# Designs tried in a protein design run: peptides against a protein of PDB entry 1ZZD. Part 4

Target 1, 109 residues: chain A of PDB entry 1ZZD
Amino acid sequence: FQVVNPYLLRDLVDLGIWDEGMKQYLITQNGSIQGLPNVPQELKDLYKTVWEISQKTIINMAADRSVYIDQSHSLNLFLRAPTMGKLTSMHFYGWKKGLKTGMYYLRTQ

## One batch from the design tools (peptide)

Design b1_p10_1_s1 (made by RFdiffusion4, then SolubleMPNN; from b1_p10_1 with S1M D4F)
Fold by OpenDDE base, seed 1:
Structure b1_p10_1_s1 (fold): chain B 109 residues (1-109), chain A 10 residues (1-10)
Amino acid sequence: as target 1 above (109 residues)
Amino acid sequence: MVDFSLIDEP
């Protein structure tokens, strides 16, 4: 099961829109609030799920970490709708950014 | 040529 982000929960409560229906909605949406019409855009930007973030950014962050540590843990990438083009781009972009390993875990929705 | 812009978006 997926646990709701406690900070998101707090903000939804503060908005007065938290209830059992909202809870069930978030479960079915895997934590995404992007589809909620009564949530300010600033909160939507703040609480993006892994499926709603550019994976290029994820690769950049991993590359930055590799400067300080010998990354022994695997990089996880997330694509809602993977394409060969995106996969190829990810592979070569990671290589270009100097990631020590070209292997990563790919998760799809 | 690899198009890296393909992964600019989620």
Scores: peptide ipSAE 0.173, ipTM 0.792, DockQ to the pose 0.813
Fold by OpenDDE base, seed 4:
Structure b1_p10_1_s1 (fold): chain B 109 residues (1-109), chain A 10 residues (1-10)
Amino acid sequence: as target 1 above (109 residues)
Amino acid sequence: MVDFSLIDEP
């Protein structure tokens, strides 16, 4: 898996805050920059890891794409703490949004 | 009714 997004790396370099310490920090944080005080909020919003994004949003985006292409076999959902309630919610929400397959792949942290 | 708020947060 990719720990550091190459575009994030570029932006951190452009900000002048990239160094070995930052690299080690990102490794320990699995690529998350949400806890960095010297990073603009705009970048934090842009570079959310898969674990920091609402899976509802992921389903919404997949549903939008499904109008043009079949995403049912490629949809990956990520839950830090999966529960039956969350799984049911994702399944039915995907169905409600018109996905042929509400949930295909589930990844857990 | 299904609670869709369960998946609204990461």
Scores: peptide ipSAE 0.073, ipTM 0.687, DockQ to the pose 0.801
Fold by OpenDDE base, seed 2:
Structure b1_p10_1_s1 (fold): chain B 109 residues (1-109), chain A 10 residues (1-10)
Amino acid sequence: as target 1 above (109 residues)
Amino acid sequence: MVDFSLIDEP
């Protein structure tokens, strides 16, 4: 079961492009609106799915939080197409940024 | 040197 972001739903309705076809499209695209030509880029940037946002940014934010408490062990990372190069890069980047643990929950598409 | 640009590279 996939739940559509209620704010995204509202904005799509406001744009006048929400209908059953759009609903089905979002289901098949796992909530992504990046491929929609009739959606402003501003909204596309706002409503990126976990697979579309910068994981480097996620690591940065996690490192900042880890200064106060150790939450690095619960960090969720999302990669569509993981490679050893990417994994290695992410691992060492996390270390460089000062993450207290080297364990992440890696999710793949 | 580790290439950190690989993280978000498609």
Scores: peptide ipSAE 0.070, ipTM 0.700, DockQ to the pose 0.512
Fold by OpenDDE base, seed 5:
Structure b1_p10_1_s1 (fold): chain B 109 residues (1-109), chain A 10 residues (1-10)
Amino acid sequence: as target 1 above (109 residues)
Amino acid sequence: MVDFSLIDEP
C-alpha cells in the first residue's frame, strides 16, 4: 500500500512543505493530509484517501464503468467504522445501481 | 427500506 501518492508528493514539494517531518506525519496518518494546516483545501479535496471519500461515490463510479466491463468483483469499499446499516446500504445500493456482482471487498481501517 | 443516505458521507 502506497502511503503517499506520487502526485501528492510532487505538490507538497512544490508547496515547499515536504520534509522528513511531513513524510513521517503522512505515514502516521496513512496518507491523509486533511489535518494539515499548511495545505490548501483544494489539495485536500483532491487527495482524499479512500477513507475520506463517500463510498456511494465509489459505487457510482463502479456502476458507470460496469456499462462497459463488469468490475463488481474487483470493487473495493472502505469504511473506517463499519455498521450493519452502512454495509446493508452499500450492498443494496450497488445492486440498485446495476452492479452484476453483489459481492464487494470491504476493507476497514 | 434500505437507507441509502447512510453512505452519503465517508
Scores: peptide ipSAE 0.169, ipTM 0.792, DockQ to the pose 0.815

Design b1_p10_1_s2 (made by RFdiffusion4, then SolubleMPNN; from b1_p10_1 with D4E)
Fold by OpenDDE base, seed 2:
Structure b1_p10_1_s2 (fold): chain B 109 residues (1-109), chain A 10 residues (1-10)
Amino acid sequence: as target 1 above (109 residues)
Amino acid sequence: SVDESLIDEP
């Protein structure tokens, strides 16, 4: 199980902030660097975990792929705190965007 | 009416 993106690891080393403490921190944070004050924002934007990426963007990309292949059933969405409103919005938006399958896999943290 | 903005809201 790879918690830390290997490219992220490289960049953290290059920043000189990689150590055992950082390693343990990332493990506890499931790979997220969003809370680190000593990491530039551009790197935070680059190394977002699935819980930190716009799920709307994920739906958009899935809709684009559906034009060529039918893999809508493989779409995984990630919500830290799902609400009925969010779920309904996601379902509606996915359908509106032309996903062949109105069903997707929801993952919660 | 479904608010699409709810998708990525905290």
Scores: peptide ipSAE 0.073, ipTM 0.713, DockQ to the pose 0.553
Fold by OpenDDE base, seed 4:
Structure b1_p10_1_s2 (fold): chain B 109 residues (1-109), chain A 10 residues (1-10)
Amino acid sequence: as target 1 above (109 residues)
Amino acid sequence: SVDESLIDEP
């Protein structure tokens, strides 16, 4: 995986805040810009890492797509700290939302 | 009932 999104890199360069310090910061933060005070909120919202995106939203989007496809594609979910409760909730929520398979692949940090 | 809020709860 790419630590720094190429589009994010472009936008940071356009903002004039890209340098070696920024690069090292992003590496240590696994690509997250959420903690940067000199980055507009709009960019923070745009460039959320997979660990910062609502997995419920991902499930919603997958459910919406599943209406138009015959075979459910694999759904990849990302949790920093998975628990059995979360996994159960995600499974049931996916089922509730109409995911055909109800199965997902969990990735952990 | 399953608590759906657990999905994104830290």
Scores: peptide ipSAE 0.088, ipTM 0.731, DockQ to the pose 0.519
Fold by OpenDDE base, seed 5:
Structure b1_p10_1_s2 (fold): chain B 109 residues (1-109), chain A 10 residues (1-10)
Amino acid sequence: as target 1 above (109 residues)
Amino acid sequence: SVDESLIDEP
């Protein structure tokens, strides 16, 4: 498990904010920079962790690919706080969008 | 019905 993306590391160094404190912060935050006040929003958007991106978007992209090949079994979804409602919604939405298998991998934080 | 809006809600 890589906590810090190498490109993120580079950008943090370029910003001049990389130090031991930053490193420890990222470790405690599982790589998330969303809470850092000294990081531009554009970088926050670029370096969203899997827990911070829209899983609906991920499903949409997978559905688009499934037109050509069935990659439903390779789809990984990430939920920080899964609920039955969310899980049901995701499953149904995937099916609705045309995912053939209707199966995907769920990861929880 | 299934509420699709729940997917990305915190």
Scores: peptide ipSAE 0.079, ipTM 0.729, DockQ to the pose 0.563
Fold by OpenDDE base, seed 1:
Structure b1_p10_1_s2 (fold): chain B 109 residues (1-109), chain A 10 residues (1-10)
Amino acid sequence: as target 1 above (109 residues)
Amino acid sequence: SVDESLIDEP
């Protein structure tokens, strides 16, 4: 288990904002720096957690990979607050994109 | 009807 990836840690140290308080903050935020006022936006864009990236993009990438592999692979999706609407949309979109299995693992925060 | 835009809604 790693809350802060080593590259993010390095960049926070370089910014001079890494301390015990920052460490505890990131633990409580599950590694998210999106709420930090003293972090440049470029770093926030770079270091998004799985809960902060487009899951549609994840599905797209999975569909692209399926073109080159014979066996279906598992897909992991991450939703902070799953709803039936989101799940239905994901299933439909995955099917539309040609995912053979239609099966995925849903992870929630 | 399925709205695919719901996928990334917060």
Scores: peptide ipSAE 0.096, ipTM 0.737, DockQ to the pose 0.588

Design b1_p10_1_s3 (made by RFdiffusion4, then SolubleMPNN; from b1_p10_1 with D4F)
Fold by OpenDDE base, seed 4:
Structure b1_p10_1_s3 (fold): chain B 109 residues (1-109), chain A 10 residues (1-10)
Amino acid sequence: as target 1 above (109 residues)
Amino acid sequence: SVDFSLIDEP
């Protein structure tokens, strides 16, 4: 995945807050803008990293797409602190939502 | 029953 989303970069430039310092900050924060006080909340909500969005949402989006294209073999899930409870929940939720494989691959931070 | 709320939050 990209550390800095190209669309995020564009929006930061449009805001006039993009500079070398911002670039280095984003690199150290693995692309997260949640801690930036000079970024509008609407952009923070839009540009959540994979670690900042619920995996339930990711599964929902995958399930919605699977109606047209089977993406179960490419579904990656992301948990900072995985637990057996969360893993079980994700597996069964994916199954409930009709994903062919449920959970394909889990990445941890 | 599986608790799906465990994955509501990041």
Scores: peptide ipSAE 0.245, ipTM 0.835, DockQ to the pose 0.763
Fold by OpenDDE base, seed 2:
Structure b1_p10_1_s3 (fold): chain B 109 residues (1-109), chain A 10 residues (1-10)
Amino acid sequence: as target 1 above (109 residues)
Amino acid sequence: SVDFSLIDEP
């Protein structure tokens, strides 16, 4: 189970802030760097975890991929605080974007 | 009408 992707690790090393303390911090934060005060915002935007990005973006990317390969059934969606409204929106938005199936895997934090 | 703005934010 990799908590920190290799590119993030590289950039943290380049920033000179990578150490055992940082490693343990990231483990406890499930890979999130959003709370780190010494990381530039552009890097925070780049290295958002699945819980920190719009699920609309995820659906858009999945729809783009579905043009080539039908992987809609493997789509994972992530909601920290699921509501019926959000679930309904995701369902119909996925349909609107032309996902081949209406099925996806919902993950909650 | 479905409100798609509900999924604009994380």
Scores: peptide ipSAE 0.209, ipTM 0.817, DockQ to the pose 0.808
Fold by OpenDDE base, seed 5:
Structure b1_p10_1_s3 (fold): chain B 109 residues (1-109), chain A 10 residues (1-10)
Amino acid sequence: as target 1 above (109 residues)
Amino acid sequence: SVDFSLIDEP
């Protein structure tokens, strides 16, 4: 499992904040930089982990792609703290948005 | 009905 995105690594190096401590921090945070005070917000927005993105947005993007090809079977959704409500919402939202199979892979942290 | 607002946030 790649914890650090190579582009993120580059940007952290460019910021001059990459070191062993940073590396270990990211490992413990599963790649999240959201808690780092020395990282600009624009980078935090850019490098959100899958757990930090609205899955509704992910579904929307997948639905847009499905106009050309069916991406539902390869769609991965991520919930840090899944609830039945959220799961149901995601499932039916995907269906409503036109995902052909209405199926997706759910991963939990 | 299904509440789609539940997935507006991460």
Scores: peptide ipSAE 0.248, ipTM 0.839, DockQ to the pose 0.832
Fold by OpenDDE base, seed 3:
Structure b1_p10_1_s3 (fold): chain B 109 residues (1-109), chain A 10 residues (1-10)
Amino acid sequence: as target 1 above (109 residues)
Amino acid sequence: SVDFSLIDEP
């Protein structure tokens, strides 16, 4: 798997900030650009890694998809530091949103 | 009750 999204790479090149140093930075940051001061916020929002997105949003998106397609895909959730509270919230929120039969996979960083 | 705000943030 690639550390850098090819579209992100393009945008960083367009910004004129792509170089070997940037590449190494992204490798150490697991692809995150959130800490870069010279990147517009809109790009930071667009290129959030899975660890930087509200998992509620992920669940919402899954719920939206389930309305139109069958549940052939598993839902992957990502937490840097999972707690029992968060896990419980995620489970019951998914249930509340109608994700009753889907498979869930939790990934931790 | 379940606190869903716990998953509002990453």
Scores: peptide ipSAE 0.249, ipTM 0.838, DockQ to the pose 0.806

Design b1_p10_1_s4 (made by RFdiffusion4, then SolubleMPNN; from b1_p10_1 with S1M D4E)
Fold by OpenDDE base, seed 2:
Structure b1_p10_1_s4 (fold): chain B 109 residues (1-109), chain A 10 residues (1-10)
Amino acid sequence: as target 1 above (109 residues)
Amino acid sequence: MVDESLIDEP
């Protein structure tokens, strides 16, 4: 189970902030660096975990791919705090964007 | 109309 992205690890080493404490921190944070004060924002934007990226963007990308092959069944959506409103919005947005099926895998934290 | 802004709303 790899918690830390290999490229993230490299960049943290390059920043000189990688140590055992950082390792343990990342384990407890499930790989998230969003809370680290000594990491540039551009790196935080680059190394967002699945729980931190725009799911709308994921839906858009899936819709684009669906033009070529039907991979709607493999679409994974990640919501930290799902609500009925969010789920409904995602369902209709996906449909609006032309996903071939309304089926996707919903993951919750 | 469904509010699409809810998708990524915290």
Scores: peptide ipSAE 0.064, ipTM 0.702, DockQ to the pose 0.535
Fold by OpenDDE base, seed 5:
Structure b1_p10_1_s4 (fold): chain B 109 residues (1-109), chain A 10 residues (1-10)
Amino acid sequence: as target 1 above (109 residues)
Amino acid sequence: MVDESLIDEP
């Protein structure tokens, strides 16, 4: 079970769709609201879980920060279904983008 | 070259 984002909870309450069913849904979906038809897309974009965010974007952001400080050791990447090709691509891309160490922490679902 | 497009593929 993933802890529900308190801001997400608030927004769901404000939408009037928070109930026991919604709670159970979020539990089964590990906090994802992407599949909910009654949630605006804007909220879906805002409350993406770590598994739903572009990891390439995360690498880009880290690379930009690395110009000033080395953030490689604090970079966490999340892949739901990692493959060797994907992992290799991520490592290479990070290096190419200028990450000093080229290393990051990988988490899997 | 490593295919960068694989990063965010499902």
Scores: peptide ipSAE 0.066, ipTM 0.721, DockQ to the pose 0.547
Fold by OpenDDE base, seed 4:
Structure b1_p10_1_s4 (fold): chain B 109 residues (1-109), chain A 10 residues (1-10)
Amino acid sequence: as target 1 above (109 residues)
Amino acid sequence: MVDESLIDEP
């Protein structure tokens, strides 16, 4: 994956806050801008890393797409600290939402 | 019933 999203880079440059220090910060933070005080909240909401996005939302979007095409084989979920409870919940929720195969790939940090 | 809130719980 890309540590720095090219669109994020563009927006940071447009804000005038892009420099070598910012670049190094993003590298150490694996692309996360959530901790930056000089970044507008709207950009923080827009540029969430995969670990900062609601996986429930990911399941919802996948379920919405599955009405038209089966994308279960391409569904990747990301959990920082997976537990059996979370996995069971995700599988159940995916089933409830109508996913054909439920969770296909699980990625952990 | 499975608790759906566990999905995004830290």
Scores: peptide ipSAE 0.078, ipTM 0.722, DockQ to the pose 0.521
Fold by OpenDDE base, seed 3:
Structure b1_p10_1_s4 (fold): chain B 109 residues (1-109), chain A 10 residues (1-10)
Amino acid sequence: as target 1 above (109 residues)
Amino acid sequence: MVDESLIDEP
């Protein structure tokens, strides 16, 4: 299933740009609004899909909470097109940030 | 060193 975020739907309606065309656009774009020129950047930032979020930030957040938790949380990373360079960078950066657990999950689009 | 900028590279 692919369901439009109800809050995103609301905001698009409030912007007056919601229609059947927009609906089809979102379906084809897997929920991404990053390519829409008539959407404010603040909304684009708010409604980033997992593929559009900085994975470096995700690693940072994981490193921060790892100080207070005992291996209870899993780290999930999302890359559209992973490369060996990216994977190496992620692994190295995670290690640099103090993540001692090699148990993180990589998701690809 | 590994370039960490590759993480979020398109």
Scores: peptide ipSAE 0.088, ipTM 0.735, DockQ to the pose 0.551

Design b1_p10_2 (made by RFdiffusion4)
Fold by OpenDDE base, seed 4:
Structure b1_p10_2 (fold): chain B 109 residues (1-109), chain A 10 residues (1-10)
Amino acid sequence: as target 1 above (109 residues)
Amino acid sequence: EEELMEADIS
């Protein structure tokens, strides 16, 4: 089941645009607010769903974090439409970025 | 539905 991000909910309430219609919209859009015209762009940028974030960016952030941690950490990646090409690309890119952990968890929609 | 799989970078 899906749960609305509580922080997103708070911000939508603060904007005064939260209602039953908004709730249903979020459910149908799997939590995405990118298509909402009455939401500031800064919030759209803040509340990207896991499927809307570039996994390359996720890898970059993981690589940046890995500089400051000694132990291996799991990396979770989310691909809307995984292909062998994308997987291969992710492997090589992760390697190129010097991730200490060569294992990641891939979630598919 | 979401599936979780483990991938090894090798």
Scores: peptide ipSAE 0.014, ipTM 0.379, DockQ to the pose 0.045
Fold by OpenDDE base, seed 3:
Structure b1_p10_2 (fold): chain B 109 residues (1-109), chain A 10 residues (1-10)
Amino acid sequence: as target 1 above (109 residues)
Amino acid sequence: EEELMEADIS
């Protein structure tokens, strides 16, 4: 089942654009608000779904976290259309960034 | 649809 992010719901209500149509839109879009013209870009950036976030950014964040941990942590990557080239690039990029573990989970849409 | 894959490439 799908649940709307409570914080997103709040912000959409605060914007005065929450209604049944918006609810149905979110359901059909799997929670994405990127296509909504009435939503400020800052909110679109804040509420990116896992499919809308640069996985390179995720790797960077993981690398930043790894500085403060002794043991390797789990890293999940999400790709809509993974290719061997892209996976290889991500693996080597993670390695370059000093991650102990390149990737544990890969999710595809 | 979301599909989960185990990818341990380390």
Scores: peptide ipSAE 0.015, ipTM 0.368, DockQ to the pose 0.043
Fold by OpenDDE base, seed 5:
Structure b1_p10_2 (fold): chain B 109 residues (1-109), chain A 10 residues (1-10)
Amino acid sequence: as target 1 above (109 residues)
Amino acid sequence: EEELMEADIS
């Protein structure tokens, strides 16, 4: 089963665009609102799915946190269409940013 | 369906 983000649901209701059609759209789009023309860009940026957010940004945030955490922490990365080149780049980038002992969990759709 | 893979970035 698929669950809609409750905050997203609220905002869509507040926009007055929530209906059965919207519900079905979200289901078919796996929760993505990026393709909706009647949704403000600010909301699109706020409600990016795990497949839409830059994983590089996630790595950057993890690197920033590592300054305060002397422990190896788990990092979750999400790639819709992973390639060897992309994965390799992510590994090296993470290393470059100081995640020398960091591990990440890669999820694919 | 999501596939989870563990990888070390070190």
Scores: peptide ipSAE 0.016, ipTM 0.378, DockQ to the pose 0.045
Fold by OpenDDE base, seed 2:
Structure b1_p10_2 (fold): chain B 109 residues (1-109), chain A 10 residues (1-10)
Amino acid sequence: as target 1 above (109 residues)
Amino acid sequence: EEELMEADIS
């Protein structure tokens, strides 16, 4: 079950590029607009899917939030093509950032 | 998506 981000839909309509073809494209691309040539880069950056954003950024954001919470915080990490090297580096990077006690879930597409 | 592992980050 997939739904189009309502804000993305609005922006695509405002750009005048929303139609049935665009709808089908988004469905086949799992919501990604990164391959669209007629979409401004700022919108591509804004509407990155969980598989397109840097997980390093997610770890940084989690580290920033962790200073404001006292309970264990669950972190979801998404890797499209996980390798042992990526997993190891990601683990140590998170550790170096001093995340509070919590669980992170490594997920793949 | 599928879960690869659950790890403690403490």
Scores: peptide ipSAE 0.016, ipTM 0.374, DockQ to the pose 0.048

Design b1_p10_2_s1 (made by RFdiffusion4, then SolubleMPNN; from b1_p10_2, 4 letters changed)
Fold by OpenDDE base, seed 5:
Structure b1_p10_2_s1 (fold): chain B 109 residues (1-109), chain A 10 residues (1-10)
Amino acid sequence: as target 1 above (109 residues)
Amino acid sequence: DEELLNADVS
């Protein structure tokens, strides 16, 4: 089941736009606020779901962490509609960035 | 990498 991010809820309340309609919207949109016209872009950037974050950015962050870790942490990638091309690109990009962890976990929506 | 760029959700 879905749980609304408590900080997101707070900010939506502070904006005065939280109501039953908003709640239902979030449910139907799997927590995404990207399509809401009455939400500042700053909040949209802040509250991106895992499906909306650039996977390239995630790989970059993982590469940065890899400097300080050996192979304890695996990289999780989230794609709505994975293709062989996308998967290959992400794999090689991770390799190019020097990721030491060879185990990549793919999550699909 | 075009494929990687296109992996981002619109």
Scores: peptide ipSAE 0.013, ipTM 0.418, DockQ to the pose 0.238
Fold by OpenDDE base, seed 4:
Structure b1_p10_2_s1 (fold): chain B 109 residues (1-109), chain A 10 residues (1-10)
Amino acid sequence: as target 1 above (109 residues)
Amino acid sequence: DEELLNADVS
């Protein structure tokens, strides 16, 4: 099983909702708290898993890094259910942001 | 399941 993010653990404890049940829930959800009704949206936005983060944001971060890195970085995108339209959109958006190498790996769950 | 697709979109 995946180890819970220590910062997430801290915040859940601070909310007073951490218990064994919560731990088991997170294990079954691969660390996702998006489905928890008693967690503030602010925390949900903060603790997104790799499958929940907008790939647009990932591309933006890669573009920022590409300013300083020539070819040592590869961009990995993660999609739950990729479609041709989504892939096309990501391709052009990456190009628009000036990525040197574009998308190297596409991962699907 | 997680799978890796070699998709070069550069």
Scores: peptide ipSAE 0.014, ipTM 0.343, DockQ to the pose 0.047
Fold by OpenDDE base, seed 2:
Structure b1_p10_2_s1 (fold): chain B 109 residues (1-109), chain A 10 residues (1-10)
Amino acid sequence: as target 1 above (109 residues)
Amino acid sequence: DEELLNADVS
């Protein structure tokens, strides 16, 4: 089963829009609130799922981590619709950012 | 790149 982000749950409750219907909606949307018209854009930006975050941002975060840790965890990239061109771009960008380890797992939705 | 080519795709 899918677990709703507890912080997201809190904010949805605070907005007064949390109910059983909302729960079911989130389940069907794999946790995404991007399609909800009654949610402020600020919250949508805050609660982007791994499928909605720019992979460039993910790579940047991985590069930042590599400065402080010996990467015991591989970099995982999540693409909804991967293309060879996009994968290549991400690979080179990761290399440019100085990642010790490139992409290990590619996850697709 | 070998690492990219050998990445696990699932």
Scores: peptide ipSAE 0.011, ipTM 0.349, DockQ to the pose 0.070
Fold by OpenDDE base, seed 3:
Structure b1_p10_2_s1 (fold): chain B 109 residues (1-109), chain A 10 residues (1-10)
Amino acid sequence: as target 1 above (109 residues)
Amino acid sequence: DEELLNADVS
């Protein structure tokens, strides 16, 4: 079942915009606050869901980690609307960034 | 719904 991020809940309460309507909104939006006009952009950036984070950034972070750790961890990528072209681009970008071994998982909605 | 696909970069 879906639960609200407790830190997000706190911040929404601090903003004074938490109510039953907001709760239902978050449920229908799968936890996303990107569409809320009364939420500061900094909070929107902080609370991006896995579908809203740039997967390029995810790849960059994985590449950065790989410099210092053994590549035994799987990389997870989330795409809302993947295309073959985008998947191919991501694959080659990961390769270019040094992710030459290991597995990654693609998750789609 | 969410689909999971496995891929190897090698």
Scores: peptide ipSAE 0.016, ipTM 0.331, DockQ to the pose 0.045

